Peptides against a protein of PDB entry 6UG1. Designs and how they scored, part 167

Target 1, 304 residues: chain A of PDB entry 6UG1
Amino acid sequence: SNEERKRRKYFHMLYLVCLMVHGFIRNEWINSKRLSRKLSNLVPEKVFELLHPQKDEELPLRSTRKLLDGLKKCMELWQKHWKITKKYDNVGLYMRTWKEIEMSANNKRKFKTLKRSDFLRAVSKGHGDPDISVQGFVAMLRACNVNARLIMSCQPPDFTNMKIDTSLNGNNAYKDMVKYPIFWCEVWDKFSKKWITVDPVNLKTIEQVRLHSKLAPKGVACCERNMLRYVIAYDRKYGCRDVTRRYAQWMNSKVRKRRITKDDFGEKWFRKVITALHHRKRTKIDDYEDQYFFQRDESEGIPD
Target 2, 301 residues: chain A of PDB entry 6UG1 as posed
Amino acid sequence: SNEERKRRKYFHMLYLVCLMVHGFIRNEWINSKRLSRKLSNLVPEKVFELLHPQKDEELPLRSTRKLLDGLKKCMELWQKHWKITKKYDNEGLYMRTWKEIEMSANNKRKFKTLKRSDFLRAVSKGHGDPDISVQGFVAMLRACNVNARLIMSCQPPDFTNMKIDTSLNAYKDMVKYPIFWCEVWDKFSKKWITVDPVNLKTIEQVRLHSKLAPKGVACCERNMLRYVIAYDRKYGCRDVTRRYAQWMNSKVRKRRITKDDFGEKWFRKVITALHHRKRTKIDDYEDQYFFRRDESEGIPD

## One batch from the design tools (peptide; made by RFdiffusion4, then SolubleMPNN)

Design b2_p23_3_s2 (from b2_p23_3, 12 letters changed)
Fold by OpenDDE base, seed 2:
Structure b2_p23_3_s2 (fold): chain B 304 residues (1-304), chain A 23 residues (1-23)
Amino acid sequence: as target 1 above (304 residues)
Amino acid sequence: SLEQEILEKLQPLLEEFKEYLFS
């Protein structure tokens, strides 16, 4: 019905806001000075120097290569620190079906919310789920004075799915779900004027995204619980930005149709939500990023 | 708290979207 369509769109909106606030809160927690002091000790001086290369005036690419090598070594150090990767409870922050949402509303299960103290302890010990691990990795880079963002792929329920029963049946459902991350890192490369994408936990990859990302979910089974729609970046200064354009090859043709921003009201509303979460002044880094997004929109063209 | 300030800023936006959908 039209009413059920409105209801699903509204619930999608509410769920999206809750996810975006969750990302903001986790980004605040990883700015802990106590955590920073502990995590900085994991990075030896030689790796710190690679994270902070001098500008090579002859070939800026040499400086970028040093930064990339430093980030690779930080991923290796992080793997040594992280002792226990827990499975997600249920589906974690991956996308729920409408049926799962309805069933969960009926089950008065006390969601054990992870407290800030428990999170900081989990990161410090290296014990937790993949999301906690990624968040801790961002904290370690920030402890080394690296301009690292926490990235969250927000997975609200699909309001474009009007099926009554959306039950996902399959023995490999968990493996397919966790094939691609929900959280990752971006690092500012001051030499190339670009964000470097870092997945320290899931794919264990570093990439300089031009047109395509390895982190973009591919295949039907993986996309059931992980649809790239809302990729939100949280920086060390409490900036909040929609960076979906970086990771979406087909933003205009495919991704937009599954976003609240498919209509003008939803676009304006979503901008207000981003603005409410954005707690810093604009910088030249934002100008370079917006220019990159503009070029990506022009290069995609108008969908046929 | 910063969390409370965010919730206060988001509350009107949730209402605005509700009105748009159910008007």
Scores: peptide ipSAE 0.378, ipTM 0.890, DockQ to the pose 0.812
Fold by OpenDDE base, seed 5:
Structure b2_p23_3_s2 (fold): chain B 304 residues (1-304), chain A 23 residues (1-23)
Amino acid sequence: as target 1 above (304 residues)
Amino acid sequence: SLEQEILEKLQPLLEEFKEYLFS
């Protein structure tokens, strides 16, 4: 019905805001001074120097290569620190079906929320799910004075799916779900004026995204619980930015159709939500990023 | 708290979207 379409769109919106607030709260928690002091001790001086290379005036690419090598070594150090990777309880922050939402509403199971103290302990011990691990990795980079962002791919239920039964079929549902991350890291490269993408936990990859990312879900089974729609960046200064354009090859033709920003009201409204979560002034880094997004929009063209 | 201030800013936006859908 039209009413069910409205209900699903509204529930999607509410769920999206809750996810974006969750990302903001986790970004605040990883700024903990106590955690920072502990995590800085994991990074040897030689690795710290690679994270902070001098500008090579002859070949700026040499400085970028040092930073990339430093980030690779940080991933290796993080793997040594992390002792226990827990499976997600149910689907974690991956996308739920409408049936799962309806069934969960009937089951008044007390959601055990992870407290800030429990999170900080989990990161410090190296015990937790992949999301806690990524968040801890961002905290370690920030402890080394690296301009690292927490990236969250928000997975609200698909309001464009109007099927009554949205049950997912298949024995490999969990493996397909966790094939691509929900959380990752971006690091500012001051030499190339670009964000470097870092997945320290899932794919264990570092990339400089040009046209497509390895972190973008591919294939029907992987996209059932992980649709790239709302990739939100949280920086160390409580900045909040929509960075979906970086990771979406087909933003205009495919991704936009699955967002609340498909219409002008939704676009304006979503901009207000981002603004409400954005707690810093604009910087030259934001200008370089917006120029990159503009070039990516022009290069995609208008969908036929 | 910063969290409370964010929630207070978001509450009107949730109602604005509700009105847009159900008006």
Scores: peptide ipSAE 0.379, ipTM 0.891, DockQ to the pose 0.809
Fold by OpenDDE base, seed 4:
Order: sequence, then structure tokens, then C-alpha cells
Structure b2_p23_3_s2 (fold): chain B 304 residues (1-304), chain A 23 residues (1-23)
Amino acid sequence: as target 1 above (304 residues)
Amino acid sequence: SLEQEILEKLQPLLEEFKEYLFS
């Protein structure tokens, strides 16, 4: 019905706001001075120097290579720190079906929210789910004065899916679900004027995304609980930016159709949400990023 | 708290959208 379409759109938007607020809260928690002091001690001086290379005036790419090597070593150090990777409770922050949402609304299950103190303890001990691990990795890089962003792929329910959700088959569903991350890191490369993508936990990869990312879900089974639609970046200065364009090959032809921003009302509303979560002034980094997104929009063209 | 201030800023946006959907 038209009413069910409106209802699903509303729940999608409400859920999206809740996810984006969750990302903001986690980004604030990882700015903890107490945590920063502990995590800085994990990074030896030689690795710190690689994270802060001098500008090579002859070949700026050499400076980028040092930064990439420093980031690789940080991923290795982080893996040594992280002792216990917990499975997600149920589906974690992956996409729920409409049936799962309806069933959860009827069950007054108190969602146990992780407290800030418990989160900080979990990161400090190296115990937690993959999301906590990624968030802790971003905290470690920030403790080393690296301009690292927390990236969140927000997974609200698919308001474009009007089918009654058939029960997803249980056991194979978890492996396909966790194949691609929900949280990752970006690091600013001041030499190339680009964001470097870092997945320290899932794929354990570093990318300089041009057109395609390895972090973009591929295949029907993986896309059931992880659709690339809203990739939100949270920086150390409480900036909030939509960076979906970086990771979406087909932003205009495919991704936009599954976003609330497909219409003018949804675009204006989503901009208000981003603005409410954005707590810093614009910088030259934002200008370089917007220029990159513009070039990516022009290169994709208008879908025929 | 900054969290509370954000929630207070987002609440009107949720109500505006609720009105738009159910109008």
C-alpha cells in the first residue's frame, strides 16, 4: 500500500538518524584523552616517524609511501594488541529485514547499550567486536596525531524493498554479512591531497580509492545485510561528512535510487541531519574532497 | 552533554519528517 511505503520511508529515516548519532557518539568516545595516552604507547618512535614523513619535494609519492608503510605497521601493531574479537550479537549494526524490525518492536527487549566506560575498557584491553576494534584503531592513529576519520556504512532497512521479507537462512547469512565491514578508517594524505582508506580488522587492507573500493559489498548475499548507501565520515574535530561518493562506483545510476536523497525533500532533510552532526568549520581538506567528488560525478555521467 | 544537544537538534527534524509523511 501507499501507507506501508510511507511507513517504511519513515522507519528508514528514523533508523538512519539513530545510526548516524551512534557513529557520532563513538567518534566522541575515541577522542578520550585517557585512551589516547594508553594507545600512543603501542606505537614505537620509528613507526611514528613513518606516519609523519617529511615532504619529499622531488617526489611527493615517496612521502605517501612512507605514510602507507607507517599505516601498515600500525595495522600489525593493532592486531597484536587486539586479543579477543567477539562475534556480533545477532546482526550488530548490519541491515535488518522489515520482519526483524517488526518482531523487535513487539518484543520490549531492552537493547543493552554499551556504556562509555565499558567501551574504553574494551579498547584498552583489546577485547570486543570488530566495530570496537576499528574504532580503537582510529583512536590509536589520533593518539599519534594522525588525521584519521572514523567511517561508518549506515545500514537502515531498505525502504525500496516492498516485499515481505522471507527469513534469511541463518548460518551462511553470518559469514556473508561480515564479509565486508561496517566501520573502517580514513587517513588524510597531505602530500597527495587524498583520503587513504584503511580496513584494519576485516580485509586488513589499505587503499587509495580512485574508482572502486574493496570495501564495497559485492554479490547478492553480501548485499542483503550490507548495502553501500550512506558512508559517513567522523573526524577528530567532530566534523561529519557524507563520503558515499568515494566508495560508490554507480552513485547516480544505482546507489541514489536506494537513498532518502533520491528526492528533493529527502536531500534537504539529510543535509539538515549532516549539519546537526557537523561541529567544525570548513577546511581546505573539505575543498579537495568536494572537488574529488565533483570529478567523480562528472566521470560517471548521467545514467541513460 | 554534546550527545543530548545533538538529540535535541534532531528531534525537530524527525517531527518535521513525520508530519510530511503522514500529512
Scores: peptide ipSAE 0.040, ipTM 0.691, DockQ to the pose 0.795
Fold by OpenDDE base, seed 1:
Structure b2_p23_3_s2 (fold): chain B 304 residues (1-304), chain A 23 residues (1-23)
Amino acid sequence: as target 1 above (304 residues)
Amino acid sequence: SLEQEILEKLQPLLEEFKEYLFS
């Protein structure tokens, strides 16, 4: 019905805001000075120097290569620190079906809300789910004075799916779900004027995204619980930015149709939500990023 | 708290979207 379409769109909106606020809160927690002091000790001086290379005036690419090597070594150090990767409880922050939402409304399941103290302890010990691990990795880079962002791929229920029963095939559902991350890291390269993508936990990859990301979900089974629609960046200064354009090859033709921003009201509303979560002044880094997004929109073209 | 300030800023936006959908 038209009413059910409105209801699903509204529930998607509410769920999206809750996810974006969750990302903001986790980004605040990883700015903990107590955590920063502990995590800085994991990074040897030689690795710290690679994270902060001098500008090579002859070949700026050499400085980027040093930064990339430093980030690779940080990823290796993080793997040594992280002792226990817990499975997600149910689906974690991956996308729920409409049926799962309806069934969950009837079941007063006590979600164990992870408190700030428990999170900081989990990161410090290296014990937790993959999301906590990624968030801790961002905290370690920030502890080394690296301009690292927490990235969250927000997975609200698909309001474009009007099917009542979306029974997911049970046996491989968890493996397919966790094949691609929900949280990752971006690091600012001051030499190339670009964000470097870092997945320290799931794919264990570092990439300089031009047109395609390895972190973008591919295949029907993976996209059932991980649909790239809202990739939100949280920086160390409480900046909040939509960076979906970086990771979406087909932003205009495919991704936009599955976003609340498919209509003008939804676009304006979503900008207000981003603005409400954005707590810093604009910088030249934002200008370079917006220029890159503009060039990506022009290169994709207008969908026919 | 910063969390409470954010929730207060978001509450009007939730009502605005509700009105848009159910008007």
Scores: peptide ipSAE 0.348, ipTM 0.881, DockQ to the pose 0.816

Design b2_p23_3_s3 (from b2_p23_3, 12 letters changed)
Fold by OpenDDE base, seed 3:
Structure b2_p23_3_s3 (fold): chain B 304 residues (1-304), chain A 23 residues (1-23)
Amino acid sequence: as target 1 above (304 residues)
Amino acid sequence: ELEEKILKELEPLLEEFKEYLFS
């Protein structure tokens, strides 16, 4: 019905705001000075030096290579720190079906919201789900004075799915759901003027995204609970930016149609949400990033 | 404080959207 379409669009927007606020809160928690002091001790001086290479005036690429090597070593150090990776309770922050949402509303499941103190303890001990692990990795890089962002792929329910029964066939294995991350890291490369993508936990990969990312979900089974639509970046200075364009190969042709920003009202609304979560002044880094996004939009073209 | 401020800034946006959808 038209009413069900309106209801699903409303619930999508409400859910999206809740997810974006969750990302903001986690980004604040990982800025903990107490946690920072503890996590900096995991990184030896030699690795710290690789994270902060001198500018090679002859070949800036050499400086980028040192940074990449430092980040690789940080991932290895993080794997040694992290002792227990817990499975998600149910689907975690992966995408729910409409049926699962309706069923969950009837069940007063006390979602035990993880408190700040419990989060800091979990990161400090190296015990938690993959999201806590990624968030802790970003905290470790920030403790080493690296300009690292927390990235969140927000998974609100698909308001474009108008099927009455949105039940997933029971075979959507936990393995397919967690094949791709919903949280990762970006690190600013001051030499190349680009963000480096780092997945320390799931795929254990570092990439310089050009046209597509390895972190973008592929295949029907993986896309059922992880649809790349809203990739939000949270920086150490409480900046909030939509970075979906980096990870979406087909932003204009495919991704936009599944976003609230498909119409002018939704675009204006979403911009207000981003503005409410963005608590810093614009920087030259934002200029380089916006220029990169512009070039990516031009290179994709307008879908016919 | 910052979380409460953000929530207060977002509440009007949710109501504006509710009005738009159910008008």
Scores: peptide ipSAE 0.143, ipTM 0.789, DockQ to the pose 0.793
Fold by OpenDDE base, seed 4:
Structure b2_p23_3_s3 (fold): chain B 304 residues (1-304), chain A 23 residues (1-23)
Amino acid sequence: as target 1 above (304 residues)
Amino acid sequence: ELEEKILKELEPLLEEFKEYLFS
């Protein structure tokens, strides 16, 4: 019905706000001065120097290569620190089906949110789920004065799916779900004027995204609980930005139609949400990023 | 806290949206 379409759109938007606020809260928690002091001690001076290379005036790419080597070594150090990777309880922050949402509404189970103190302890011990691990990795890079962003792929329920029963069948559902991350890192490369993508936990990869990312889910089974729609970046200065354009090869043809921003109302509303979560002034980094997104939109063209 | 401020700023946007969808 039209009513069920409206209801699913509403619930999608409510759920999206809750996810975006969760990302903001985790981004604040990883700015903990106590945690920063502890995590900086994990990074040897030689690795710190690689994270802060001098500008090579002859070949700026040499400076980028040093930064990439420093980031690789940081991933290795982080893996040594991280002793216990817990499985997600149920589906974690991956996408729920409409049936799962309806069934959960009937279950008076209070969602136990992790407290700040418990989060900081988990990161400090190297014990937690993959999301806590990625968040802790971003905290370690920030402790080394690296301009690292926390990236969150927000997975609200699919309001474009109008099926009554959306139950997912399959014994491998968890493996397919966790094949691609929900959280990752971006690092600003001041030499190339680009964001470097870092997945320290899941795919254990560093990439300089041009047209597509390795972190973008591929295949039907992986896309059931991880649909690239809302990739939100949280920086160390409490900036909040939509960076979906970086990771979406087909933003205009495939992604936009699955976002609330497909219509003017949804676009204006989503802009208000981003603005409410954005607590810093604009910088020249934002200008370079917006220029890159513009070029990517022009290069994709209008969908046929 | 900054969290409480953000939640308070977002609550009106959720109600505005609720009114729009159910109008």
Scores: peptide ipSAE 0.103, ipTM 0.759, DockQ to the pose 0.753
Fold by OpenDDE base, seed 1:
Structure b2_p23_3_s3 (fold): chain B 304 residues (1-304), chain A 23 residues (1-23)
Amino acid sequence: as target 1 above (304 residues)
Amino acid sequence: ELEEKILKELEPLLEEFKEYLFS
């Protein structure tokens, strides 16, 4: 019915706000001064120097290469620190089906929300789920004075799916679900004036995204619980930005149709949510990023 | 404090949206 379509749109928006607030809270927790002091000790001076290369005036690309090498070494150091012992409880922050939502409304399962103290302990010990690991990696880079931001791919239920989802076969469903991350890192390259994408945990990759990312889910089975729709960036100064354009090859033709921002009301509403989560002044970094997004929109064109 | 501030800023947006969908 039209009523069920409205109800699913409402629940999608409510769920999206809750996810975006969760990302904001985790971004605040990783700014902990106590955690920063502990994590800075994991990075040797020689790696710190690679993270902060001098500007090569002859070839700025040499400075970017040093930064990339420093980030690779930080990823290796993080693998030594981290012992991932926890799987996600159920589906974690991956996308739920409408049937799972209806069934969970009847079951008052106390989601054990991880407290700030337990999170900081988990990161310090290197024990937890993959999301905590990525968040801890961002904290380590921030502890080394790197301009690292936390990236979250928000997975609200698909309001465009009006079908009753058939039961996903349980064991293969988890492997396909976790094939692509929900959380990752971006690092500002002051030499190239671009964000570097870092997945330290899942794909263990560093990318300079131009047209497409390896972090973008591919294939039907992976997209059932991980649809690239809302990629939100949380920086060390409590900035909040929609960076979906970086990771979406087909933003205009495919991704926009599955976003609340497909209509003017949804766009205005989503801008208000971003504004409510954005607690810093605009910078030249935002100008370079917006210019890159503009060029990506022009290069994709308007869908026919 | 910051979490409570964000929740207070988001509550009106949730009510505006509730009115829009159920009007």
Scores: peptide ipSAE 0.120, ipTM 0.774, DockQ to the pose 0.789
Fold by OpenDDE base, seed 2:
Structure b2_p23_3_s3 (fold): chain B 304 residues (1-304), chain A 23 residues (1-23)
Amino acid sequence: as target 1 above (304 residues)
Amino acid sequence: ELEEKILKELEPLLEEFKEYLFS
C-alpha cells in the first residue's frame, strides 16, 4: 500500500539517523585521551616517522609511499595487538530485513548497549567485534597525530523493497554478510591531497580510490545485508561528511535510487542531518574532497 | 553533553519528517 511505503520510508530515515548518531558517538569515544596514550605506545618511532614523512619536493609520490608503508606497518601492529575478534551478535550493524524489524519490535530485547568504559577496555585489551577493532585502529592512528577519520557504511532497511516477507534463508548468510566491512578508516594524504582508504580488519587493504573501491559490496548475496548507500566520514574534529561518492562507482545510475536523497525532500532532510552532526568549520581538505566528488559526478555522467 | 546536544538538534528534524510523511 501507499501507507506501507510511507511507513518504510519513515522507518528507514529514523534508522539512518540512529546509525549516524551511533557513528558519531563511537567517533567521540575513540578521541579518548586515556586510550590515545595507551595506543601511541603500540607504534615504534620508526613507524611514526613513516607516518609523518617530510615533503619530497622533487617527487611528492615518495612521501605518499612512506605514508603508505607506515600505514601498512600500523595494520601489522594492530593485528598483533588484537587478540580476539568476536563474531557479531546476530547481524551487528548490517542491514536487517523488514521481517526481522517487525519481529524485533515484538521482542522487547533489552539491547545491551556497550558503555563507553567497556568500549575503551575492549579496544585497550584487543578484544571485540570487527567494528570495535576498526574504531580502535582509527584511535591508534589519531594517537600518532595522523589525520584519520572513521568511515561508516550505514545500513538502514531498504525502503525500496516492498516485499512483505524479506526473510533471508541461507547457510552462508553470515559469511556473505561479513565479506565486506561496515566500518573502515580514511587517512588524509597531504602530499597527493587525497583520502587514503584503509580496511585494517576485514580485507586488510590500503587503497587510493579513483573510480571504485575494493570495499564496495559485490554480488547478490553480499548486497542483501550490505548495500553501499550512506558512507559517512567522522573526523577527529567532529566533522561529519557524506563520502558515498568515493565508494560508489555508479552513484547516479544505481546508488541514488536506493537513498532517501532520490527526491528533493529527502535531499534537504539528509543535508540537515549531516549539518546537525558536523561540528567543525570548513577546511581546505573539504575543498579538495568536494572537487574530487565533482569530478567523479562529471565523469559518471547522466545515466542513460 | 555532546550526545544530548545532538539528540536535541535531531529531534526537530524527526518531527518535521513525521509531519511531511503523514500529511
Scores: peptide ipSAE 0.136, ipTM 0.784, DockQ to the pose 0.795; fails the geometry check

